# Designs tried in a protein design run: peptides against a protein of PDB entry 7SFY. Part 7

Target 1, 41 residues: chain A of PDB entry 7SFY
Amino acid sequence: ELFNLESRVEIEKSLTQMEDVLKALQMKLWEAESKLSFATC

## One batch from the design tools (peptide; aimed at target 1 M18)

Design b1_p12_2_s2 (made by RFdiffusion4, then SolubleMPNN; from b1_p12_2, 6 letters changed)
Fold by OpenDDE base, seed 1:
Structure b1_p12_2_s2 (fold): chain B 41 residues (1-41), chain C 41 residues (1-41), chain A 12 residues (1-12)
Amino acid sequence: as target 1 above (41 residues)
Amino acid sequence: as target 1 above (41 residues)
Amino acid sequence: KLDELMEKLRKL
């Protein structure tokens, strides 16, 4: 398959979406840990 | 749902897996770009 | 590490 600008753009979009999911999961983890820390005080 | 050590471990495992996929995609992108650069020379 | 990877990704 020929690599072109369109293929590059699609890969970059997919990577960006995965980054967004990772950030969301990191935030959820932080929220959970924050609540636990509060509860243990 | 109760946040506990098990939940934390599962989230961290998922994040690690996503990181691995991101790295793999970045490598694929680099390989494709490298081939294109070579072909355009 | 992940944060470094994310920073590299942001620069694409």
Scores: peptide ipSAE 0.116, ipTM 0.535, DockQ to the pose 0.353
OpenDDE base, seeds 2, 3, 4, 5: peptide ipSAE 0.110, 0.111, 0.109, 0.109; ipTM 0.536, 0.541, 0.540, 0.535

Design b1_p12_2_s3 (made by RFdiffusion4, then SolubleMPNN; from b1_p12_2, 5 letters changed)
Fold by OpenDDE base, seed 3:
Structure b1_p12_2_s3 (fold): chain B 41 residues (1-41), chain C 41 residues (1-41), chain A 12 residues (1-12)
Amino acid sequence: as target 1 above (41 residues)
Amino acid sequence: as target 1 above (41 residues)
Amino acid sequence: NLEELQKKLKEL
């Protein structure tokens, strides 16, 4: 594997994209659980 | 959107998969930067 | 949507 600026930039882009999707999934889980709690209370 | 056990399990699976890939990408970035530092020193 | 998020994950 050759490490250069292009490889680093692509890894950092992938990390950022995954973090954004993780945040979205965490929010969806929270919303779903909050709705379930509200409906069950 | 209907929230049930299946939806929760799928969200949690996706979160786990993304966290595992994030860890792998972070390790790859560290290894690449470590090799660059070693080659530049 | 969950399906869209899973698609984005596969595209990384």
Scores: peptide ipSAE 0.096, ipTM 0.563, DockQ to the pose 0.055
OpenDDE base, seeds 1, 2, 4, 5: peptide ipSAE 0.094, 0.091, 0.091, 0.087; ipTM 0.564, 0.557, 0.563, 0.555

Design b1_p12_2_s4 (made by RFdiffusion4, then SolubleMPNN; from b1_p12_2, 4 letters changed)
Fold by OpenDDE base, seed 1:
Structure b1_p12_2_s4 (fold): chain B 41 residues (1-41), chain C 41 residues (1-41), chain A 12 residues (1-12)
Amino acid sequence: as target 1 above (41 residues)
Amino acid sequence: as target 1 above (41 residues)
Amino acid sequence: ELEELMEKLRKL
C-alpha cells in the first residue's frame, strides 16, 4: 500500500464527505425531534 | 414519513456507526501521515 | 463525542 500525499488527500476527502452526511443526518434528527415534541405537546 | 421515537433511535444508530467509521479513517490518516513523514525525513 | 470529532474534522 502506498502511503503518500495522494493517499492522504483522498482520505481527507472521504472524511469531508462523511462530515457532510453526518450534518444531513443531524438535520433529519432535529426535524424528527421537533415533530415528536410537537406531537407530544 | 413517520417522525417518532423509533425513527429517532435509528438515526442515532446511524450517526454512531458513521462516527466509528470516521475514527477508523482518522487512524488510517495518522498511519499515512506517519509513514510519509518518515519517508521525507 | 461526535461534536468534538466533527470539530476536529473541520480543522483538517
Scores: peptide ipSAE 0.128, ipTM 0.561, DockQ to the pose 0.354
OpenDDE base, seeds 2, 3, 4, 5: peptide ipSAE 0.115, 0.116, 0.122, 0.119; ipTM 0.540, 0.541, 0.549, 0.541; seed 3 fails the geometry check

Design b1_p12_3 (made by RFdiffusion4)
Pose (drawn by RFdiffusion4):
Structure b1_p12_3 (pose): chain A 41 residues (1-41), chain B 38 residues (1-38), chain P 12 residues (1-12)
Amino acid sequence: as target 1 above (41 residues)
Amino acid sequence: FNLESRVEIEKSLTQMEDVLKALQMKLWEAESKLSFAT
Amino acid sequence: LKEEIEETEERL
């Protein structure tokens, strides 16, 4: 039970971490999309 | 992470792909740790 | 997260 809880804790911790990393990545990707979109009309 | 030039967009897009590549392994690692904890 | 990653990859 203890091991299970340690797992679930470290799991959902990095899940939020993956959330933070991807959404900043999605924001910069949107900037690039707008850049190449406007540039190539 | 620059978009001033086409050269920089290219370098920046590859960095974002490398980041996703790391995220995919982290996602799989989480899939397994969870499967092993049920 | 997996879906968001796949969508982001398609966009790239």

Design b1_p12_3_s1 (made by RFdiffusion4, then SolubleMPNN; from b1_p12_3, 5 letters changed)
Fold by OpenDDE base, seed 5:
Structure b1_p12_3_s1 (fold): chain B 41 residues (1-41), chain C 41 residues (1-41), chain A 12 residues (1-12)
Amino acid sequence: as target 1 above (41 residues)
Amino acid sequence: as target 1 above (41 residues)
Amino acid sequence: LKEQLEELQKRL
């Protein structure tokens, strides 16, 4: 495949989507750790 | 589901896997941009 | 989330 503007935009969209999923997982981890700390007190 | 050590380890593994995918996509973008720069010279 | 990760991996 020839790399062009369309290919770049598609890769950048995929990167943004992965960053959003990463942030969601980090929030899930934080919520879970917060609940664990509350339940162990 | 009760959050425990196993749930934490599973989330951390998923985060690591996504970070690896992100790095792979960033490398693909860099390679594509590098090839574009070479092809436009 | 696992399905979202698998879908993202298919875009590589």
Scores: peptide ipSAE 0.125, ipTM 0.567, DockQ to the pose 0.062
OpenDDE base, seeds 1, 2, 3, 4: peptide ipSAE 0.123, 0.121, 0.107, 0.121; ipTM 0.564, 0.563, 0.511, 0.565

Design b1_p12_3_s2 (made by RFdiffusion4, then SolubleMPNN; from b1_p12_3, 7 letters changed)
Fold by OpenDDE base, seed 4:
Structure b1_p12_3_s2 (fold): chain B 41 residues (1-41), chain C 41 residues (1-41), chain A 12 residues (1-12)
Amino acid sequence: as target 1 above (41 residues)
Amino acid sequence: as target 1 above (41 residues)
Amino acid sequence: LKQQLEDLQKRL
């Protein structure tokens, strides 16, 4: 495969998309943890 | 869905896997860019 | 989120 501007742009788009998914998962985790109630005695 | 320890562990595993893929893609990008030669005049 | 993961998987 010849690395060119097109390939670079596609890799950068994939990286950005992964970062977006990672952020979304982190927010989901935070929301889930924030809704978790602990038994208190 | 009940958020419990199992769900948390699975989310954390998914996050870790995403981070690993992100790092791998960043390395691939670096390798591809490092192999790119520019015409010099 | 699910759709974003599916779209990412299609790109990889």
Scores: peptide ipSAE 0.121, ipTM 0.566, DockQ to the pose 0.057
OpenDDE base, seeds 1, 2, 3, 5: peptide ipSAE 0.121, 0.121, 0.113, 0.116; ipTM 0.565, 0.567, 0.530, 0.564

Design b1_p12_3_s3 (made by RFdiffusion4, then SolubleMPNN; from b1_p12_3, 7 letters changed)
Fold by OpenDDE base, seed 5:
Structure b1_p12_3_s3 (fold): chain B 41 residues (1-41), chain C 41 residues (1-41), chain A 12 residues (1-12)
Amino acid sequence: as target 1 above (41 residues)
Amino acid sequence: as target 1 above (41 residues)
Amino acid sequence: LKEQLQQLQQRL
């Protein structure tokens, strides 16, 4: 496949979507750790 | 589901795996851009 | 979250 503007835009969209999922997972981890700290006090 | 050490470790493993995929995609983007620059010179 | 991950996997 020839790399062109369309291929670049598609890769950048996929990267952005992965970063959004990573942020959501990090928030879920923080929420879970916060609840654990509350439940162990 | 109760959040415990096992749940935390599983989330951290999933986050690490996603970060590895992100880095791989960023490297592929850089390689593609580098080849494009070479092909357009 | 699981659905978002599945949607991401469909794009890759």
Scores: peptide ipSAE 0.105, ipTM 0.562, DockQ to the pose 0.057
OpenDDE base, seeds 1, 2, 3, 4: peptide ipSAE 0.104, 0.101, 0.100, 0.100; ipTM 0.559, 0.558, 0.525, 0.529

Design b1_p12_3_s4 (made by RFdiffusion4, then SolubleMPNN; from b1_p12_3, 4 letters changed)
Fold by OpenDDE base, seed 2:
Structure b1_p12_3_s4 (fold): chain B 41 residues (1-41), chain C 41 residues (1-41), chain A 12 residues (1-12)
Amino acid sequence: as target 1 above (41 residues)
Amino acid sequence: as target 1 above (41 residues)
Amino acid sequence: LKEELEELQKRL
């Protein structure tokens, strides 16, 4: 497949989705750590 | 499930895997853009 | 890559 504007937009969309998933996992980690600190205090 | 050391390690492992996939997608984008620039020059 | 992203989304 020739790289065209559509292929670039598709890759950028996939990158954005992965960044959103990363942020969601980071938030889950932070929430889990926060709950642990609250339970041990 | 109680947050324990195992749960933390599992989340951190998942985060690392996602970062690796992000880097792979960024490399594919760079390669595609590089090929396009080479073909148009 | 789409399959890898879908697998990561299932872990959320």
Scores: peptide ipSAE 0.122, ipTM 0.561, DockQ to the pose 0.062
OpenDDE base, seeds 1, 3, 4, 5: peptide ipSAE 0.113, 0.100, 0.106, 0.113; ipTM 0.557, 0.487, 0.491, 0.555; seed 3 fails the geometry check

Design b1_p12_4_s1 (made by RFdiffusion4, then SolubleMPNN; its pose is not in this set)
Fold by OpenDDE base, seed 3:
Structure b1_p12_4_s1 (fold): chain B 41 residues (1-41), chain C 41 residues (1-41), chain A 12 residues (1-12)
Amino acid sequence: as target 1 above (41 residues)
Amino acid sequence: as target 1 above (41 residues)
Amino acid sequence: LLERVKRLKEQL
């Protein structure tokens, strides 16, 4: 594999997608914990 | 910044760390959802 | 990037 601009752009896109998934998981976790707190009180 | 072997290795390390965080989030979400299911039944 | 990942990990 060549270490060129194209390869770098693709890796940076993958990193951005992983950050987006992390944010989505954090939001889902917050929702689940909020619902749990409501159900256990 | 030049995209060379050193830059690639650093990016791949960052990706691996993000995957580890994703796994931890998925586990916490599973635990929260499991507890919620138990509390709502 | 690494610092952002570290901060996200700390928020877990």
Scores: peptide ipSAE 0.101, ipTM 0.521, DockQ to the pose 0.075
OpenDDE base, seeds 1, 2, 4, 5: peptide ipSAE 0.100, 0.095, 0.101, 0.098; ipTM 0.532, 0.532, 0.522, 0.517

Design b1_p12_4_s2 (made by RFdiffusion4, then SolubleMPNN; its pose is not in this set)
Fold by OpenDDE base, seed 1:
Structure b1_p12_4_s2 (fold): chain B 41 residues (1-41), chain C 41 residues (1-41), chain A 12 residues (1-12)
Amino acid sequence: as target 1 above (41 residues)
Amino acid sequence: as target 1 above (41 residues)
Amino acid sequence: LLERVRELKSKL
């Protein structure tokens, strides 16, 4: 068979890791945007 | 549900979409960080 | 970060 349990587990593991990276990046973006300030003087 | 070709294709689609979002978020993060400024007066 | 996701994608 083309795909087996090991392949599925590995793919799902990779997907989870990518989701974690995505979440971290989204949090970093939120933090950066929340800290934005402009020189007013 | 069985993990088969259809499942793999769907997962790869999701991963591609996540990659696209990561690229966009990285660009936005770069832009946000480049605009950061602190009040110095 | 993007490089890491590319590495993960290449392993699929």
Scores: peptide ipSAE 0.128, ipTM 0.520, DockQ to the pose 0.053
OpenDDE base, seeds 2, 3, 4, 5: peptide ipSAE 0.115, 0.119, 0.113, 0.116; ipTM 0.531, 0.531, 0.521, 0.531

Design b1_p12_4_s3 (made by RFdiffusion4, then SolubleMPNN; its pose is not in this set)
Fold by OpenDDE base, seed 2:
Structure b1_p12_4_s3 (fold): chain B 41 residues (1-41), chain C 41 residues (1-41), chain A 12 residues (1-12)
Amino acid sequence: as target 1 above (41 residues)
Amino acid sequence: as target 1 above (41 residues)
Amino acid sequence: LLERVRELKEKL
C-alpha cells in the first residue's frame, strides 16, 4: 500500500484505540488490586 | 470473579500483549513516514 | 477486550 494521508490517519486511529484499551486494562488492574488491599486490610 | 494471583497474571499478560501491538503499530507508522520522507527527498 | 486486540492486530 502506498503511504498517504488516509493511511497515516488510519494508523493513528488504531494507535489511539490501542492506548484506550491499554488504559482501560490498567484501570481494571488498579481496581482489582485496590479491592484486594481493602479486603485484606 | 474473586481476584487472585491467576487473575492478576492474566491481566498483566493482556497488558503486555496490548503494549506489543502498540509498539508494532508505532514501528509501522515510523517506517511509513520514513519511506515517504525518503521518496520525497 | 482481547477480541478488540486481535482485530487491531489483524489490521496491522
Scores: peptide ipSAE 0.110, ipTM 0.534, DockQ to the pose 0.047
OpenDDE base, seeds 1, 3, 4, 5: peptide ipSAE 0.105, 0.102, 0.104, 0.106; ipTM 0.531, 0.515, 0.513, 0.534

Design b1_p12_4_s4 (made by RFdiffusion4, then SolubleMPNN; its pose is not in this set)
Fold by OpenDDE base, seed 5:
Structure b1_p12_4_s4 (fold): chain B 41 residues (1-41), chain C 41 residues (1-41), chain A 12 residues (1-12)
Amino acid sequence: as target 1 above (41 residues)
Amino acid sequence: as target 1 above (41 residues)
Amino acid sequence: LLERVEELKKQL
């Protein structure tokens, strides 16, 4: 298979999508940790 | 929903999995670019 | 893009 502009653009789109999912997971983790309550006793 | 150790571990596992996919996509891009042949004329 | 992805990986 030849590497061309179309294949490069498609790979970069996939990378962007994965970046968005990573950000969403990082936000979810931050939200979960921010809600973590410690024993107050 | 309560944040606990199990939920934290699961989120971290998902983040790790996404990181692995990102690395695979980066390697795929590098491999494609490394095989890119320029006009030799 | 790739540099930003590497930055996100460091934040994991």
Scores: peptide ipSAE 0.115, ipTM 0.543, DockQ to the pose 0.164
OpenDDE base, seeds 1, 2, 3, 4: peptide ipSAE 0.114, 0.110, 0.113, 0.113; ipTM 0.538, 0.544, 0.545, 0.543

Design b1_p12_5 (made by RFdiffusion4)
Pose (drawn by RFdiffusion4):
Structure b1_p12_5 (pose): chain A 41 residues (1-41), chain B 38 residues (1-38), chain P 12 residues (1-12)
Amino acid sequence: as target 1 above (41 residues)
Amino acid sequence: FNLESRVEIEKSLTQMEDVLKALQMKLWEAESKLSFAT
Amino acid sequence: KTEAEELLTKIE
C-alpha cells in the first residue's frame, strides 16, 4: 500500500510536469505557426 | 528558441521535437509505474 | 503540432 502510494505520487507529479513542459512547447509552436503562416501567406 | 530567421526556426523546431521525444519516454515510464502499482 | 496535441491528450 505504501509503495503503491509512493508510485501514484511520483507518477502524477511528473504528469503535471509533463503538462507544464508541453503547453509551453505548444505556445512556442503557435508562434512559429503564425510566423511561417504569415510569411508564406 | 528563436524565430527571427528561417535557420533559427529550423533549430527551434528540432528542439521542440527533441522535447516531445523526451516526453514520450516519460509518458511510457508513467504507464509502466502505474501498471505495476495496481 | 498533431503529435503534440495527441501527446497532450494521452497525458491528460

Design b1_p12_5_s1 (made by RFdiffusion4, then SolubleMPNN; from b1_p12_5, 5 letters changed)
Fold by OpenDDE base, seed 3:
Structure b1_p12_5_s1 (fold): chain B 41 residues (1-41), chain C 41 residues (1-41), chain A 12 residues (1-12)
Amino acid sequence: as target 1 above (41 residues)
Amino acid sequence: as target 1 above (41 residues)
Amino acid sequence: MKELEELMQKIE
């Protein structure tokens, strides 16, 4: 595999996309947990 | 959408998978950059 | 998640 500017940019783009999805998942988890209702007696 | 244990586990599983891929991408980027040869005069 | 699957395929 040859490393060039295109390869670096593509990897960095993928990293950014994954970080954005991670943030979205973390927010969804927080929102879901914040809405969790506990069983009441 | 209903939040339950299954939904939480699935989100946490996805987060873990994404973190593992992020680590792999970061390592690949490092390896690629470490192998980069500069033009010599 | 489709986006995660696509990104996982790019790393392989």
Scores: peptide ipSAE 0.107, ipTM 0.569, DockQ to the pose 0.062
OpenDDE base, seeds 1, 2, 4, 5: peptide ipSAE 0.102, 0.104, 0.103, 0.103; ipTM 0.566, 0.566, 0.571, 0.561; seed 1 fails the geometry check

Design b1_p12_5_s3 (made by RFdiffusion4, then SolubleMPNN; from b1_p12_5, 6 letters changed)
Fold by OpenDDE base, seed 1:
Structure b1_p12_5_s3 (fold): chain B 41 residues (1-41), chain C 41 residues (1-41), chain A 12 residues (1-12)
Amino acid sequence: as target 1 above (41 residues)
Amino acid sequence: as target 1 above (41 residues)
Amino acid sequence: MEKLEELMEKIE
């Protein structure tokens, strides 16, 4: 397996993409928790 | 779509799993960068 | 959650 600048760039792109997904999931979690809070009050 | 405690738990599990993948990718990035540093020195 | 946020900050 080749370790070079191209590999680094691809890994960084993957990390960025996962970060975006994590943010989306965090927003969904917030939405779920907000609805639960409303329903329990 | 139903927002309840089960949904929250599943989202949190997904977030945890993604965190683990991110850590693995970060380690791979470190490995790649370490090899590049060695090759350029 | 906090630990995940810390990881994201390192990526940004």
Scores: peptide ipSAE 0.095, ipTM 0.578, DockQ to the pose 0.385
OpenDDE base, seeds 2, 3, 4, 5: peptide ipSAE 0.091, 0.090, 0.093, 0.089; ipTM 0.570, 0.566, 0.592, 0.558; seed 5 fails the geometry check

Design b1_p12_5_s4 (made by RFdiffusion4, then SolubleMPNN; from b1_p12_5, 4 letters changed)
Fold by OpenDDE base, seed 1:
Structure b1_p12_5_s4 (fold): chain B 41 residues (1-41), chain C 41 residues (1-41), chain A 12 residues (1-12)
Amino acid sequence: as target 1 above (41 residues)
Amino acid sequence: as target 1 above (41 residues)
Amino acid sequence: MEELEELLKKIE
């Protein structure tokens, strides 16, 4: 496998995409927890 | 869609899995950067 | 969650 600037850029792009997905999942979690808190109060 | 404890658990599991993938990608990035630094020195 | 937030901050 070649380790070069192109490989670095591709990995960084993948990390960014993963970050976006994680943020979306965190928002989903917050929404779920908010609804649960409302339902249990 | 149902917002309950089960949904929360599933989201948290997904987040954990994503975290593991991110850590793996970060390690790959470090390895790539280490090799580049060595090659450019 | 805190650990994940810390990881995200390292990526940003």
Scores: peptide ipSAE 0.097, ipTM 0.580, DockQ to the pose 0.406
OpenDDE base, seeds 2, 3, 4, 5: peptide ipSAE 0.089, 0.090, 0.090, 0.088; ipTM 0.558, 0.566, 0.563, 0.559

Design b1_p12_6 (made by RFdiffusion4)
Pose (drawn by RFdiffusion4):
Structure b1_p12_6 (pose): chain A 41 residues (1-41), chain B 38 residues (1-38), chain P 12 residues (1-12)
Amino acid sequence: as target 1 above (41 residues)
Amino acid sequence: FNLESRVEIEKSLTQMEDVLKALQMKLWEAESKLSFAT
Amino acid sequence: SEYEEELEELKE
């Protein structure tokens, strides 16, 4: 049970970490999309 | 992470792909740790 | 967060 809880803790911790990393990635990607979109009309 | 130039967009897009590549492995690692904890 | 609380309580 203890091991299970340690797992679930370290799991959902990096899940939120992956959430933070990707959404900042999605924001910069949107900037690039707008850049190449306006540039190539 | 620049977008001033086409050269920088290219370097920046590849960095974002490398980041997603790291994320896919982290997702799989999480898939396994969880499967092993049920 | 709930799992962290449950883990803390179990360790105590």

Design b1_p12_6_s1 (made by RFdiffusion4, then SolubleMPNN; from b1_p12_6, 4 letters changed)
Fold by OpenDDE base, seed 4:
Structure b1_p12_6_s1 (fold): chain B 41 residues (1-41), chain C 41 residues (1-41), chain A 12 residues (1-12)
Amino acid sequence: as target 1 above (41 residues)
Amino acid sequence: as target 1 above (41 residues)
Amino acid sequence: SEYEKKLKELKS
């Protein structure tokens, strides 16, 4: 495939977007787990 | 929101899927860049 | 792109 600036920029944009979503999901998981409680009775 | 095992598993699955895509994109970028050539003439 | 579609799918 032909690689040019536009191709690189598009790939980098996709990476950035997915990294942002990953961070959001990781934060969601952390928040959910931080709210988790266990019964001892 | 209510956190339970199903919620955690779903979030973890999403994270895994996105991480896989990220890795694929990073590899695509590396491959594309490795094939990039420059003209000197 | 296919990546954008995949991204949207994963957000769901």
Scores: peptide ipSAE 0.153, ipTM 0.567, DockQ to the pose 0.036
OpenDDE base, seeds 1, 2, 3, 5: peptide ipSAE 0.076, 0.149, 0.148, 0.146; ipTM 0.535, 0.565, 0.564, 0.557; seed 1 fails the geometry check

Design b1_p12_6_s2 (made by RFdiffusion4, then SolubleMPNN; from b1_p12_6 with E6K E8K)
Fold by OpenDDE base, seed 4:
Structure b1_p12_6_s2 (fold): chain B 41 residues (1-41), chain C 41 residues (1-41), chain A 12 residues (1-12)
Amino acid sequence: as target 1 above (41 residues)
Amino acid sequence: as target 1 above (41 residues)
Amino acid sequence: SEYEEKLKELKE
Protein backbone atom coordinates (compact mmCIF):
# COMPACT_ATOMS: atom_id res chain seq x y z
CA GLU B 1 0.00 0.00 0.00
CA LEU B 2 1.73 3.09 -1.27
CA PHE B 3 -0.20 6.30 -0.79
CA ASN B 4 0.17 8.81 -3.59
CA LEU B 5 -1.78 11.70 -5.03
CA GLU B 6 -3.57 9.50 -7.53
CA SER B 7 -4.82 7.08 -4.88
CA ARG B 8 -5.99 9.92 -2.67
CA VAL B 9 -7.89 11.50 -5.54
CA GLU B 10 -9.51 8.17 -6.34
CA ILE B 11 -10.67 7.67 -2.76
CA GLU B 12 -12.00 11.20 -2.57
CA LYS B 13 -13.89 10.73 -5.82
CA SER B 14 -15.50 7.57 -4.47
CA LEU B 15 -16.46 9.37 -1.27
CA THR B 16 -18.01 12.23 -3.18
CA GLN B 17 -19.98 9.87 -5.38
CA MET B 18 -21.29 7.94 -2.39
CA GLU B 19 -22.28 11.12 -0.62
CA ASP B 20 -24.23 12.16 -3.69
CA VAL B 21 -26.09 8.85 -3.73
CA LEU B 22 -26.77 9.11 0.00
CA LYS B 23 -28.27 12.54 -0.49
CA ALA B 24 -30.40 11.24 -3.33
CA LEU B 25 -31.71 8.35 -1.23
CA GLN B 26 -32.43 10.65 1.69
CA MET B 27 -34.38 12.92 -0.61
CA LYS B 28 -36.32 9.98 -2.01
CA LEU B 29 -37.17 8.86 1.50
CA TRP B 30 -38.39 12.31 2.42
CA GLU B 31 -40.48 12.56 -0.73
CA ALA B 32 -41.99 9.14 -0.18
CA GLU B 33 -42.90 9.93 3.41
CA SER B 34 -44.31 13.31 2.45
CA LYS B 35 -46.69 11.55 0.07
CA LEU B 36 -47.84 9.09 2.70
CA SER B 37 -51.52 9.21 3.53
CA PHE B 38 -53.21 7.83 6.62
CA ALA B 39 -56.50 6.03 7.00
CA THR B 40 -59.18 8.05 8.75
CA CYS B 41 -62.63 7.31 10.10
CA GLU C 1 -45.12 5.29 -6.45
CA LEU C 2 -46.94 3.91 -3.46
CA PHE C 3 -45.16 4.39 -0.16
CA ASN C 4 -45.53 1.52 2.27
CA LEU C 5 -43.63 0.05 5.18
CA GLU C 6 -41.70 -2.33 2.95
CA SER C 7 -40.46 0.42 0.65
CA ARG C 8 -39.44 2.58 3.60
CA VAL C 9 -37.50 -0.28 5.15
CA GLU C 10 -35.77 -0.93 1.84
CA ILE C 11 -34.70 2.69 1.47
CA GLU C 12 -33.47 2.80 5.05
CA LYS C 13 -31.48 -0.38 4.52
CA SER C 14 -29.83 1.13 1.46
CA LEU C 15 -29.02 4.30 3.37
CA THR C 16 -27.47 2.33 6.20
CA GLN C 17 -25.38 0.28 3.81
CA MET C 18 -24.13 3.37 2.03
CA GLU C 19 -23.28 5.07 5.30
CA ASP C 20 -21.25 2.03 6.28
CA VAL C 21 -19.33 2.16 3.01
CA LEU C 22 -18.75 5.89 3.43
CA LYS C 23 -17.33 5.32 6.88
CA ALA C 24 -15.07 2.60 5.53
CA LEU C 25 -13.77 4.86 2.76
CA GLN C 26 -13.18 7.70 5.18
CA MET C 27 -11.22 5.39 7.42
CA LYS C 28 -9.18 4.15 4.48
CA LEU C 29 -8.41 7.71 3.49
CA TRP C 30 -7.29 8.56 7.00
CA GLU C 31 -5.12 5.47 7.19
CA ALA C 32 -3.55 6.18 3.83
CA GLU C 33 -2.79 9.78 4.74
CA SER C 34 -1.41 8.76 8.12
CA LYS C 35 1.10 6.56 6.32
CA LEU C 36 2.17 9.32 3.96
CA SER C 37 5.78 10.41 4.19
CA PHE C 38 7.25 13.64 2.88
CA ALA C 39 10.53 14.32 1.16
CA THR C 40 13.00 16.32 3.23
CA CYS C 41 16.31 17.99 2.55
CA SER A 1 -13.34 -0.24 -8.60
CA GLU A 2 -14.98 -2.36 -5.93
CA TYR A 3 -16.45 0.76 -4.39
CA GLU A 4 -18.00 1.84 -7.66
CA GLU A 5 -19.60 -1.58 -8.00
CA LYS A 6 -20.95 -1.42 -4.47
CA LEU A 7 -22.28 2.03 -5.17
CA LYS A 8 -24.04 0.71 -8.25
CA GLU A 9 -25.67 -2.03 -6.18
CA LEU A 10 -26.95 0.50 -3.69
CA LYS A 11 -28.46 2.63 -6.43
CA GLU A 12 -30.49 -0.32 -7.67
Scores: peptide ipSAE 0.160, ipTM 0.579, DockQ to the pose 0.037
OpenDDE base, seeds 1, 2, 3, 5: peptide ipSAE 0.128, 0.156, 0.156, 0.153; ipTM 0.572, 0.581, 0.584, 0.575

Design b1_p12_6_s3 (made by RFdiffusion4, then SolubleMPNN; from b1_p12_6 with E6K E9K)
Fold by OpenDDE base, seed 4:
Structure b1_p12_6_s3 (fold): chain B 41 residues (1-41), chain C 41 residues (1-41), chain A 12 residues (1-12)
Amino acid sequence: as target 1 above (41 residues)
Amino acid sequence: as target 1 above (41 residues)
Amino acid sequence: SEYEEKLEKLKE
């Protein structure tokens, strides 16, 4: 394992991509819950 | 798209898994940078 | 990369 600029950039790109997906999933969760309706008498 | 408890749990599981991977990548980045050495005269 | 593969699985 030799750390270099290229490897750092690759890791940072992966982090950014994962953060984007996390945000997307969080938004999906919010949207799903916002559409939730409850049964009433 | 019908929101129910099962779908919410699934989304939350995915979020948790992604957060775990993010943490792992961040730790890897820190470890890699901590091993970085600089050239000196 | 392996991370991209894991990321793709999480999207499923």
Scores: peptide ipSAE 0.155, ipTM 0.582, DockQ to the pose 0.038
OpenDDE base, seeds 1, 2, 3, 5: peptide ipSAE 0.154, 0.152, 0.125, 0.104; ipTM 0.583, 0.585, 0.575, 0.564

Design b1_p12_6_s4 (made by RFdiffusion4, then SolubleMPNN; from b1_p12_6, 4 letters changed)
Fold by OpenDDE base, seed 1:
Structure b1_p12_6_s4 (fold): chain B 41 residues (1-41), chain C 41 residues (1-41), chain A 12 residues (1-12)
Amino acid sequence: as target 1 above (41 residues)
Amino acid sequence: as target 1 above (41 residues)
Amino acid sequence: SEYEKKLLELKR
């Protein structure tokens, strides 16, 4: 298995992108939940 | 915009999957870095 | 990338 600066940079880049997507999903969840309304009679 | 239990569950499911991938990448990075060796003369 | 694509979709 070969690991050098290029490989490390690529993995860290992927990690950063995954974290960005995670944060976006969390924000969407928060927004959706905060706007959720319940059926009332 | 429609949000119900099903929508929330799907978002949370996606979040969980993203977190799983994130953790896997972090573990791979740790393993790769811990095994990194430097050329010596 | 795949992750960038998903991020773009989520930010819509």
Scores: peptide ipSAE 0.161, ipTM 0.565, DockQ to the pose 0.043
OpenDDE base, seeds 2, 3, 4, 5: peptide ipSAE 0.159, 0.118, 0.159, 0.155; ipTM 0.569, 0.480, 0.568, 0.562

Design b1_p12_7 (made by RFdiffusion4)
Pose (drawn by RFdiffusion4):
Structure b1_p12_7 (pose): chain A 41 residues (1-41), chain B 38 residues (1-38), chain P 12 residues (1-12)
Amino acid sequence: as target 1 above (41 residues)
Amino acid sequence: FNLESRVEIEKSLTQMEDVLKALQMKLWEAESKLSFAT
Amino acid sequence: HALAEALHAAAE
């Protein structure tokens, strides 16, 4: 039970970490999309 | 992470791909640690 | 970022 809880803690911790990393990545991707979109009309 | 030039967009896009590549392994690692904890 | 928003609005 203890091991299970340690797992679930370290799991959902990095799940929010992956959430934070990707959404900043999605924001910069949007900037590039707008850049190449306007540039190539 | 620059977008001033086409060369920089290219270097920046590849960095974002490398980041997703790291994220996919982290997702799989999480899939397994969870499967092993049920 | 504000420049990308402006370029996006102009493209629309």

Design b1_p12_7_s1 (made by RFdiffusion4, then SolubleMPNN; from b1_p12_7, 6 letters changed)
Fold by OpenDDE base, seed 4:
Structure b1_p12_7_s1 (fold): chain B 41 residues (1-41), chain C 41 residues (1-41), chain A 12 residues (1-12)
Amino acid sequence: as target 1 above (41 residues)
Amino acid sequence: as target 1 above (41 residues)
Amino acid sequence: SAEAEAMAAAFA
C-alpha cells in the first residue's frame, strides 16, 4: 500500500467521523441514564 | 426500547471498543506519516 | 479507512 497525502486526509476524515459517533453515543447514553428509574418498595 | 442495566453495560462496552479502534487508527496514522516522504529535486 | 467507516456505520 502506498501512503500519500490523499490517504492521510481520508484517514483523518474517518477518525473525525468516529469521534462524532462517539460523542453522539455518549450523549445518548447520558440521556438514557437520565431517564432510567429503579424499582423501589 | 427499554433501557436497563444490561443495556448500559452493552453501550459502554461498545464505546470502549470504539475508543480502542480510534487509538489504534491514531497510532497507524502516526506511523504512516512518519514513513511518508516527499518528492524533491 | 474501511474499518473506521464500518465502525461508524455500525454504531451511528
Scores: peptide ipSAE 0.189, ipTM 0.604, DockQ to the pose 0.033
OpenDDE base, seeds 1, 2, 3, 5: peptide ipSAE 0.173, 0.173, 0.162, 0.118; ipTM 0.631, 0.610, 0.606, 0.580

